# Ledger of designs, part 225: peptides against a protein of PDB entry 8HF1

Target 1, 320 residues: chain A of PDB entry 8HF1
Amino acid sequence: NVMLYATKPTEVMVSFPHQEQVLTVTRLISAEIEKFYVSLDLMNIGVQPIRRSKSLQCLRDPSKKSFVKQLFNDFLYQMKEYGIYAASIAIISLIVEFDIKRRQAETLSVKLMHRTALTLCEKIRHLLVQKLQDMTYDDDDDNVNTEEVIMNFSTPKVQRFLMSLKVSFADKDPKDICCLVFVERRYTCKCIYGLLLNYIQSTPELRNVLTPQFMVGRNNISPDFESVLERKWQKSAIQQFRDGNANLMICSSVLEEGIDVQACNHVFILDPVKTFNMYVQSKGRARTTEAKFVLFTADKEREKTIQQIYQYRKAHNDIA

## One batch from the design tools (peptide; made by RFdiffusion4, then SolubleMPNN)

Design b2_p24_7_s3 (from b2_p24_7, 12 letters changed)
Fold by OpenDDE base, seed 5:
Structure b2_p24_7_s3 (fold): chain B 320 residues (1-320), chain A 24 residues (1-24)
Amino acid sequence: as target 1 above (320 residues)
Amino acid sequence: DEKEKKLKELEEEIKKQLATPIPE
């Protein structure tokens, strides 16, 4: 019965130009990853003991070649969808993961596989940082985290997202802000979190206004893949957001089930809404009277996105 | 600076879009 008085949030759509930024550096990185896949397929890592666990868990085994390819494919997706600046943050997460897996390797062959992946990540990081520095006059690593560098090396979608935050929250009281940012992929949460930390620090109007956190949904498939540290961190991040110590939460679509986050006044959908459930669950978090639900769309997909929203509105009204 | 002008133009465009609801 609590659904009856939910003031419908104002639904807004921000459009961005579809520009395939084909940079030489992104082509080089993609070619190095493809070359690595060929070498990876030739590696003999031995027969991993088939743990009798259900078929879906076998695809995400971190000891398998498929998991290594998944991490690099997720990185390539982030570089394409969010830009070179976001990719420079995303690659650090791969470095950390492959270093952990290298140390946890039960066999020399698996250890060497993760070492080779780590060496590639370090090369990619260097190529990305060098490209970010090419626009700075000073060789200091701190100069790559300026508002100008972040904006210039972000995709049009991310540029509009960052500017939408600036326009929405400049010089506001932090207590009046309860913002959710939805992303599709788990790894994107950390990437966009790191990007937002640097952007907020470089933007005077936001420094004391926005305090971001991120949350990754529980993988229903394997609670064993969530480190005790990740679970503790997620609980802490949720609690900080509940206590008002954080006022912006980045979350993946996997949060659809079971984490009751507070009523928010802003919901940003950074990635395309692919399902009716995602639409209802994300929109259902914008519960204040003046709540905004903001979508981002490419100009070429604008009409298709509008029609999809009308279908979702109709379907939602038929269930309510 | 042409870059700064383009950023201000983008900010004003986004401000207008954020003020315009998706029609019913």
Scores: peptide ipSAE 0.566, ipTM 0.946, DockQ to the pose 0.872
Fold by OpenDDE base, seed 1:
Structure b2_p24_7_s3 (fold): chain B 320 residues (1-320), chain A 24 residues (1-24)
Amino acid sequence: as target 1 above (320 residues)
Amino acid sequence: DEKEKKLKELEEEIKKQLATPIPE
């Protein structure tokens, strides 16, 4: 019985300044979304037939208005937490989703609702891209994907995350890297994935070193809305990570459901650790001898975060 | 030059933080 003393990963905390990026463009976008919510509340879309799928009494607002608001609220969260560059990627996911919903609309009123949402997303995308282009001499969309633009239009948290990856993995052998990145929200996985692809491509020291993938946790709310495409992508992403064809996996905190992810040497927690279970599950993936468990915290919350980690360490030692 | 300097300073600070474990 070799009690494999699970080598406790080295826990590290990277601090960032709490800067609210108060850009005029973010205020304009927020105001346009608020104006849209007022318009959305006035829309009569009729009573949608509740598809009695037997199992989950999904809190599906039969009006589908709540889902539209949820997507825009998630976008506003991405813009606030990760910055304008991340928001420019996040808005594309909304465009795709609303276009799908527009095509699947059973009524003209619902079709119009999703069309109006889509038009707003296109306006938001234009405002974001225009702001990113303010740093470029050329009007070409590809010119906004530079290391400088990504860093300048990312929040201090994201800047430190990207730099932490650069510092940790610059010029390393890809085979020696097994990295997990945990985020709170499912939409953040796609957003940070797109951001990382562009950042890695723009950063010579990370080119051919990091190969990212993302995994969206199973949305327990609506297995029916998991597109066959999303399920295929998840299976493929997990398999690529297992086979070593990907060495960085972005995961939502909803990893409670049994996703057997291999032992990693790096675990990054991009969003605040809100629960003991998240702490144990994420930390429990950092199993190599030199494994690092990296937290990101605002400077103002540093002390509170440290105390929370001590409480979690104590609770973990009492169970182990 | 000033932006590059600030990025380099940030990189060095991050290196230091990544090398400093959370105390027990």
Scores: peptide ipSAE 0.568, ipTM 0.947, DockQ to the pose 0.866
Fold by OpenDDE base, seed 2:
Structure b2_p24_7_s3 (fold): chain B 320 residues (1-320), chain A 24 residues (1-24)
Amino acid sequence: as target 1 above (320 residues)
Amino acid sequence: DEKEKKLKELEEEIKKQLATPIPE
């Protein structure tokens, strides 16, 4: 009985200083969103026709106001957790979503609500882009996508993540790289994907080394909200990763049991590991020889995070 | 440049952390 000692991945912790980005622009944006919420609560949207699809009954706020607030709350979270550069990418996704919702509006009042939300998103985008440009000598939009601008306007966590990618993969053969990046939320996948595209393009050591893709886990998407286009895109992204056309995959959930992703040599957990299942399933993707499982933690939470990892290791050994 | 120096110092720190496993 050759006990195939499945080589346990090397678990690594990268620490970052707890620094709140106290930027005037972030305070202005937060205040504008709060003012918008007051105005949104005063909007008379009327009774929306309940589309009688039995499955959608429970989750839709009949006014769609809760969905608008959710998108802005998710944006505020991204701006806080990942920085204003990531926020400049995240706001574009809100603009696209609100423009789609505006066009699909069944009533004039709903159309006006989404138009007002869209106008706020454009204002936020201008405030963010202007702040990114304040560090660039040239007014050209392409000048905000430099390594320096990305690093300066990212949170310490994101700075350590980007630098960890640079240190791990600089000038390597793309074929030797199979990397997973786990994030907590669906919207973060797309935001970090856009940030990585710009960072890789601005970093000579990574330009021809890393090809990112992103995937949103099914468990985070009600099947009723998953567009046919999103499903096709997810299938394409997985196939590109399997074929080696992409070597870095950003995931918002542990890939369900049915997504056979190849054994990875790197697994990065960008957000805190909150559950034992997340730990086991994400770590279980780091299956190659010398595989690394990398966690990010604030310095103040380092000891607590280490103790949590020891508990998860113990629990994993008790079930294995 | 002071910024470039700080970035290199951060790179070396991260390189050291990536080489240091979480103890058993």
Scores: peptide ipSAE 0.569, ipTM 0.947, DockQ to the pose 0.869
Fold by OpenDDE base, seed 3:
Structure b2_p24_7_s3 (fold): chain B 320 residues (1-320), chain A 24 residues (1-24)
Amino acid sequence: as target 1 above (320 residues)
Amino acid sequence: DEKEKKLKELEEEIKKQLATPIPE
């Protein structure tokens, strides 16, 4: 019995200051969404027929209003946790979702509800883009996708994450990199992917070094067709990562169930580790020699996070 | 100049943190 001593990854914690970026634009956007919720509650969309599709046991959330509120709440979370630059990318995903739902609307009232949500998303997008442009001194180059703009309009957490990637991977051979980035929410995967594409393109030391990809968990609310497309996309993304055509993969916590990804040398946890299972599964992907497992924490939560990691280490050693 | 200096200071801080394991 060759005891394959699995090399334990080096666990690292990067701290960031708890700075609430109180921007006037963020307050304005939040107030516009709250006004929209009041208007949405007053909308009569009628009783939605529960179409029992034979195959999908997934109870379509009977409240089309609840789904609209969920998407805007997820957007508000992303704007708060990742910053205005990330929010400018996240709002595009809401526009796409509401346009699909508007086209699929079975009633004029539901179509109007999704149209009103789209109009709000376009207003939010304009406010975000205008705020990103306020830092471009040169009137001629409307390019809001510079390293400076990305860094200035990102939260302290995202700034430390981007700098941690730069420090870890600047001018390295792309073949020597196998990196996972874990995020809590499905919609965050695509948002952080778009942010990383722009950051890598704006950072010379990373342009030919990092090739990102993302993987989203199953959406239980998506039509059967979207679920098939998502499954095809996931398979393609995983295959690109296995073939070395991508060397950084952004994943939601849903990677828990059985995606055989290669042993990684870097695992970044962008959002707080909430469960022992998430800790063990994400850490268990950092299996190469000298692998790093990197956590991000607010300075105020640092001691609490360290104590939680000690509890998880103890629990893991008691099971191993 | 001051922004660039602060960014370099942040990079050195992060480099130090990335080199410091969480204690046992």
Scores: peptide ipSAE 0.563, ipTM 0.945, DockQ to the pose 0.846

Design b2_p24_7_s4 (from b2_p24_7, 14 letters changed)
Fold by OpenDDE base, seed 5:
Structure b2_p24_7_s4 (fold): chain B 320 residues (1-320), chain A 24 residues (1-24)
Amino acid sequence: as target 1 above (320 residues)
Amino acid sequence: DEKKKKLAELEKEIQKELATPIPD
């Protein structure tokens, strides 16, 4: 048995300036969401019947208010971490979710709660789209999905991520590319997927080179219609990636449990590596001879991140 | 012109970082 010495992937760190995007529009949106939380806490939605379903939803506020707050908190996180352009995509996912929950509402009070949340999402969407249009100086090209608009309204982290993809994959054969992009949160997968579709379409050097897909983590939540669609999408996305019909997969840490994904030549970690398990599993997907494992770090956290990687390397060598 | 120059400078910086492994 020739132990194929799996060549260790080349670990790379890309730095970005810590720039707080202090935009008036982001402050306005945050203030509107906070006002909405105050109004939401005052809403009497009644005692919801505790469905005795063994799902971890029994720990969620039976009022469903906590779920509404979670979606807006995830949106605020995406707006902060990825920028206004990413937020304009993320808000569409909230609109879809609240429209589904509004239609599924068993009570008038819950229906009204989701309608109020939906109205706020439409206001936020308008504010974001208007801000994206304000940079298009030329009246004629109403297309907010240009490389310039995407880059200008993305955080320094996302700018460096997009540029890293361009540098890594410009003019390559699509068949030679097997790329994973790891993100922390499930909703970020879909947001970054939508951003990448628009960026690839606007970037000639990546057009017909990169075909992205995304995987949403298994919600252990109730078998709502969404969970069936999400499971079908996951199976299809994995199959497309296995068949080479997609060559870039965006995934959250949930790929940990038993998804057999092919050996990749590129692994990008867009969000901070928080656990040794995430480090080992993500790095363990970079199995080709020339595999790259790319981390993104703020300049102020560069040294701390390097020390953490050294600790993880040591711990990995002690187990191997 | 200045925006294109800044993007080209960023691309060169990223190329250098992507070519530089994290030291052992």
Scores: peptide ipSAE 0.545, ipTM 0.944, DockQ to the pose 0.871
Fold by OpenDDE base, seed 2:
Structure b2_p24_7_s4 (fold): chain B 320 residues (1-320), chain A 24 residues (1-24)
Amino acid sequence: as target 1 above (320 residues)
Amino acid sequence: DEKKKKLAELEKEIQKELATPIPD
């Protein structure tokens, strides 16, 4: 019995300074969203029919006030965790989603609610774009997507992540790269995907090296609310990654058991590892001989993160 | 110039961190 020594990936930890971006624009945006929540609570949208899924689970009706608040709370989280550049991309996803919901609204009151949310998103987008432009010499909108602007308006965590990609993949053969990036939230996949597209395009050493895609786990949204377009896009993204047409895949931590993702040589964990299952599943994708498993941690949480990794290593060795 | 220097210093730091495994 040749014990195939499953080559354990090299585990690496990249530290970042714990600095909150205390920008005036971030405070203004947060205050505008809080004012909007007060106005939203006062809106009379009537009794919304409870859409029961086939699974009898009381799905959160995507037309309800709670769903609108969830989208803005996820935006506020992304702005805090990833920075104002990532927020400028995240707000576009909210604009698209509220415009779809506005058009699909069954009542005038629900249509007005989504219109008010859309108007707030447009105001937030203008505040973010204006702040990105204040650092560009040329007033042209195309100049906000430079490596310098992306780096200056990203959090220390995202700066370290982007630079880790540059260091790891600069001037490499695209065929030798199979990279996974794990994030906690569904909307973060789209946000980091858009950020990576712009960063790769602005970074000469990466332009023809990295081709990103993203995948969202099905378990976070009922299949009944997943658009036919989103399902087609997910299937296409997975196929492009299998065919080698994409070499970097951004995944939410909820990979459904059964998505056969190719063996990767790089796994980046952008958000904290919260569970043993997430550790085992993500680490278990780094299967090549020189595979790297890269974690990001705040300097203040470094010791606690190391202790948690040792506990997970021990528990994994006791089960394997 | 100063911003480019800070980015180059950050790149060297990250190169060192990426080359340093978490101890066993």
Scores: peptide ipSAE 0.551, ipTM 0.945, DockQ to the pose 0.856
Fold by OpenDDE base, seed 1:
Structure b2_p24_7_s4 (fold): chain B 320 residues (1-320), chain A 24 residues (1-24)
Amino acid sequence: as target 1 above (320 residues)
Amino acid sequence: DEKKKKLAELEKEIQKELATPIPD
């Protein structure tokens, strides 16, 4: 019995300045969403029958208003935490979702509600794209996908994350890379994936080095048509990562027990480690020789984060 | 030029942080 002394990964912490990006555009977008919430509360959409789907106890809000508010709140969080470039990608996911919900609407009132939400999303998209174009000479949407635009319109956390990938993987053999990126929220996986695709394409040192994929936790898969596409995507993404056709996987911290992800040489934690289980599960994927486990922290939270890591290390050693 | 310099400085900082383990 070779006691596989699981080679403890090298734990690293990358610091970032806590800057609230106070852009006029972000204030305008927040104010437009708040106005929309007032309008949404005044909408009479009637009582909808709670369709108990047998399998997933998704508390379907019978009003569907809370779901609309949730998506916009998730968007606002993403704009704050990842920046306006990430927000420009995130808003497209809301547009797709509300268009599906508009088409699936059982009543004219619900159809109108989702149409109003879509109109707001298109306005937000336009405001974001215009702001990204402030750095471009040409009105071409492709010109907003440069390394410079991505970096300038990303939060300090995202800037440090992207630079950490560049420093870690520039001009490496793609076969030598097995990277996980953990994020807190499901919607962040897709947004950071889209951001990474554009960043990698715009960064010569990474173009043929990193092939990203993303996956979301199974419990968040609605039984609706989107859930079938997401399930297919998840299966394909996991398979590509296993086969080495993808070497970077973005996943939510809600990795259920039983997602068989291979041992990796890099694990990045983009969002704060909130639980011991998240620490153990994510760190436990960094199992190769010379594996790195990289955390991102605001400078003001650095000491608190270090102390929390020491507590988690102690607790992990007491169980192992 | 100044933006490129700031990015190069950030890259050096990140390289240093990535090379510095969290102490035991």
Scores: peptide ipSAE 0.551, ipTM 0.945, DockQ to the pose 0.854
Fold by OpenDDE base, seed 3:
Formats: C-alpha cells, sequence, structure tokens
Structure b2_p24_7_s4 (fold): chain B 320 residues (1-320), chain A 24 residues (1-24)
C-alpha cells in the first residue's frame, strides 16, 4: 500500500480559553434577530409553489421563511464563534443574498419579506461598525481594519489562529508556504477570507508573505443553485493556488474529497474535527517534510480532543 | 502598553504550543 510510506505530519494543538466576552452589542443584535423572527412568523407570504429542480430532484427550499431564518442563524453562529469583527464581514454576505432574493421575488409579499430582512442586516452592520469604531477614537484614523481592532474584536479561537499564522509565517519566503485552512461552514470561508485579507494587510510581517484564497465545497450546493460566478471563482481560486499565486487556501470541510491540491506544509483546522474521515482527509493534505497539522481547542475540551485524536490515530493505523 | 504586553505573552504561549507536538 503506497500510503504506508507517507511522512506523518507533526500534529499540534493550540488551546484557547472558553470565556466568551459577551458584548452588549451581540446581545442587542441577537434580540433584534429574535424580534424579527416573531415578525417573520406573522408575515403572510401566501402559498409558495414547490419548485422541483429538473436535474437533482432536490426540493427547492419549500419555505422561503426557513431560508431567511437559516441565514440569520448562520450569522449568529459566526458572530459567536469568530467574533464581532468577523460578523461585520459576514453580514455583507447576507445583505448581498437578501438583495438578490428581493430582486428575484415573484410576489410583493415575498419582496417585502426580503426587504425587511435586508433592513435588519443594514441595522446590524451599522451596530457592528459603530462598535469597531468605538476603539479607534484615540487615533484620528477611522480605520477599523487595524491589527489591534481585528485582534480585540475576534474570539480567543480566532486570536490564536491569527497569531499562529503570524508566528508560523512572519518574514518567510512566500514560495516556501503552502497552507490550508479548514472551516466547517460555507459562509465561514468568505468571512475568514475577508478577515485574513484585512489582518495580512495590517500585519507588516505577513504583507507580501501570505496571499489567501477561498473555496466553497460543491457538494453543499445543488449545481442548480451554484451561481456561474461561484463556479468561475472556485476554478480561478484553485488555479491560483496550484500556480503558486496564492499560498493559503480556506476550504470548507467538504473539499476534503474532491480537490487534487498539492502537498501542503501547513494545515490549520479552525473548527472542531467532527469525523474520522475529516481527520484523515485534512491530515492527509499535510504531506511535505516537516508538515504541521494544527488543531484549535477550548481548554475545557483539550483532554477530550486529545483522546479523540488518539482514537483517530489508532483507527488510521489499523487501516494502513 | 498592557494590551501590547498581553499580545506578546500570547505570542510566546503560541510559540511554545506550536513547538510542542501532541504525544504519540
Amino acid sequence: as target 1 above (320 residues)
Amino acid sequence: DEKKKKLAELEKEIQKELATPIPD
């Protein structure tokens, strides 16, 4: 078996404190979303025609209300898991999506529903940006995209992730870097990409060292819902990473099966490893000499995560 | 000053963790 001679990457675990600093702004935003859900449940949007895709028999989302709630729930998850700086980027994706849905609305009631969701997203964006600006009042520079603002308004997990990138790659030759970052959710790829662009631009030691790209897994979207633009972006992002024009790729966990990516020297797992398959596939991308496989864990979950890794190592050795 | 010190302490902690493999 050719797999018997693969150099095993060095597995590393970076710990973070579980203490969520619950900001007043995050509570306010959560309360505004809950009020919106009550309002949304009272909206009469009429009977929505069940559009079946001809190609995949996938039920197009039978409840336009359920889709709206899913997007806000995903936003709330990102705000909790990555912090309010990441949330300020994530909300832009919701604004774009609801504006598209508003323009594509077949009925006035559905158009109004998406308009109301869009208005809430703009309010949330203003609350987030205002809170980011509250820290810049001591410097005449209204720039919310400083290293200090990014770090202060990121969760302990994201702070340690960003600092792990700085420690790993500061002042290195960009040609010597081939890095993968795995995240669980589709929207997290875009959010972390935007965060990394701003962090790299604000961090002199990473300027011209890291060139990030992102890719969303194809399997999470029916090909009928995958925009032509998203497919073009995915192809371009992969090609840039293969050509060495990008040296850091943010991937959703679903990419593990489908992309022949070059051997990487660093693999970061930003979200918890939930399955043995995810462990093997993501670890299997760290194939260079001295490759590192880096996990992030809450201090309280450290022992449980170590035991899970030992179980996965054992299971992997029993198959090899 | 205190924030910069905390970030420098965090960097040193992360350097140690990144240099410490998960045992076999």
Scores: peptide ipSAE 0.553, ipTM 0.945, DockQ to the pose 0.855

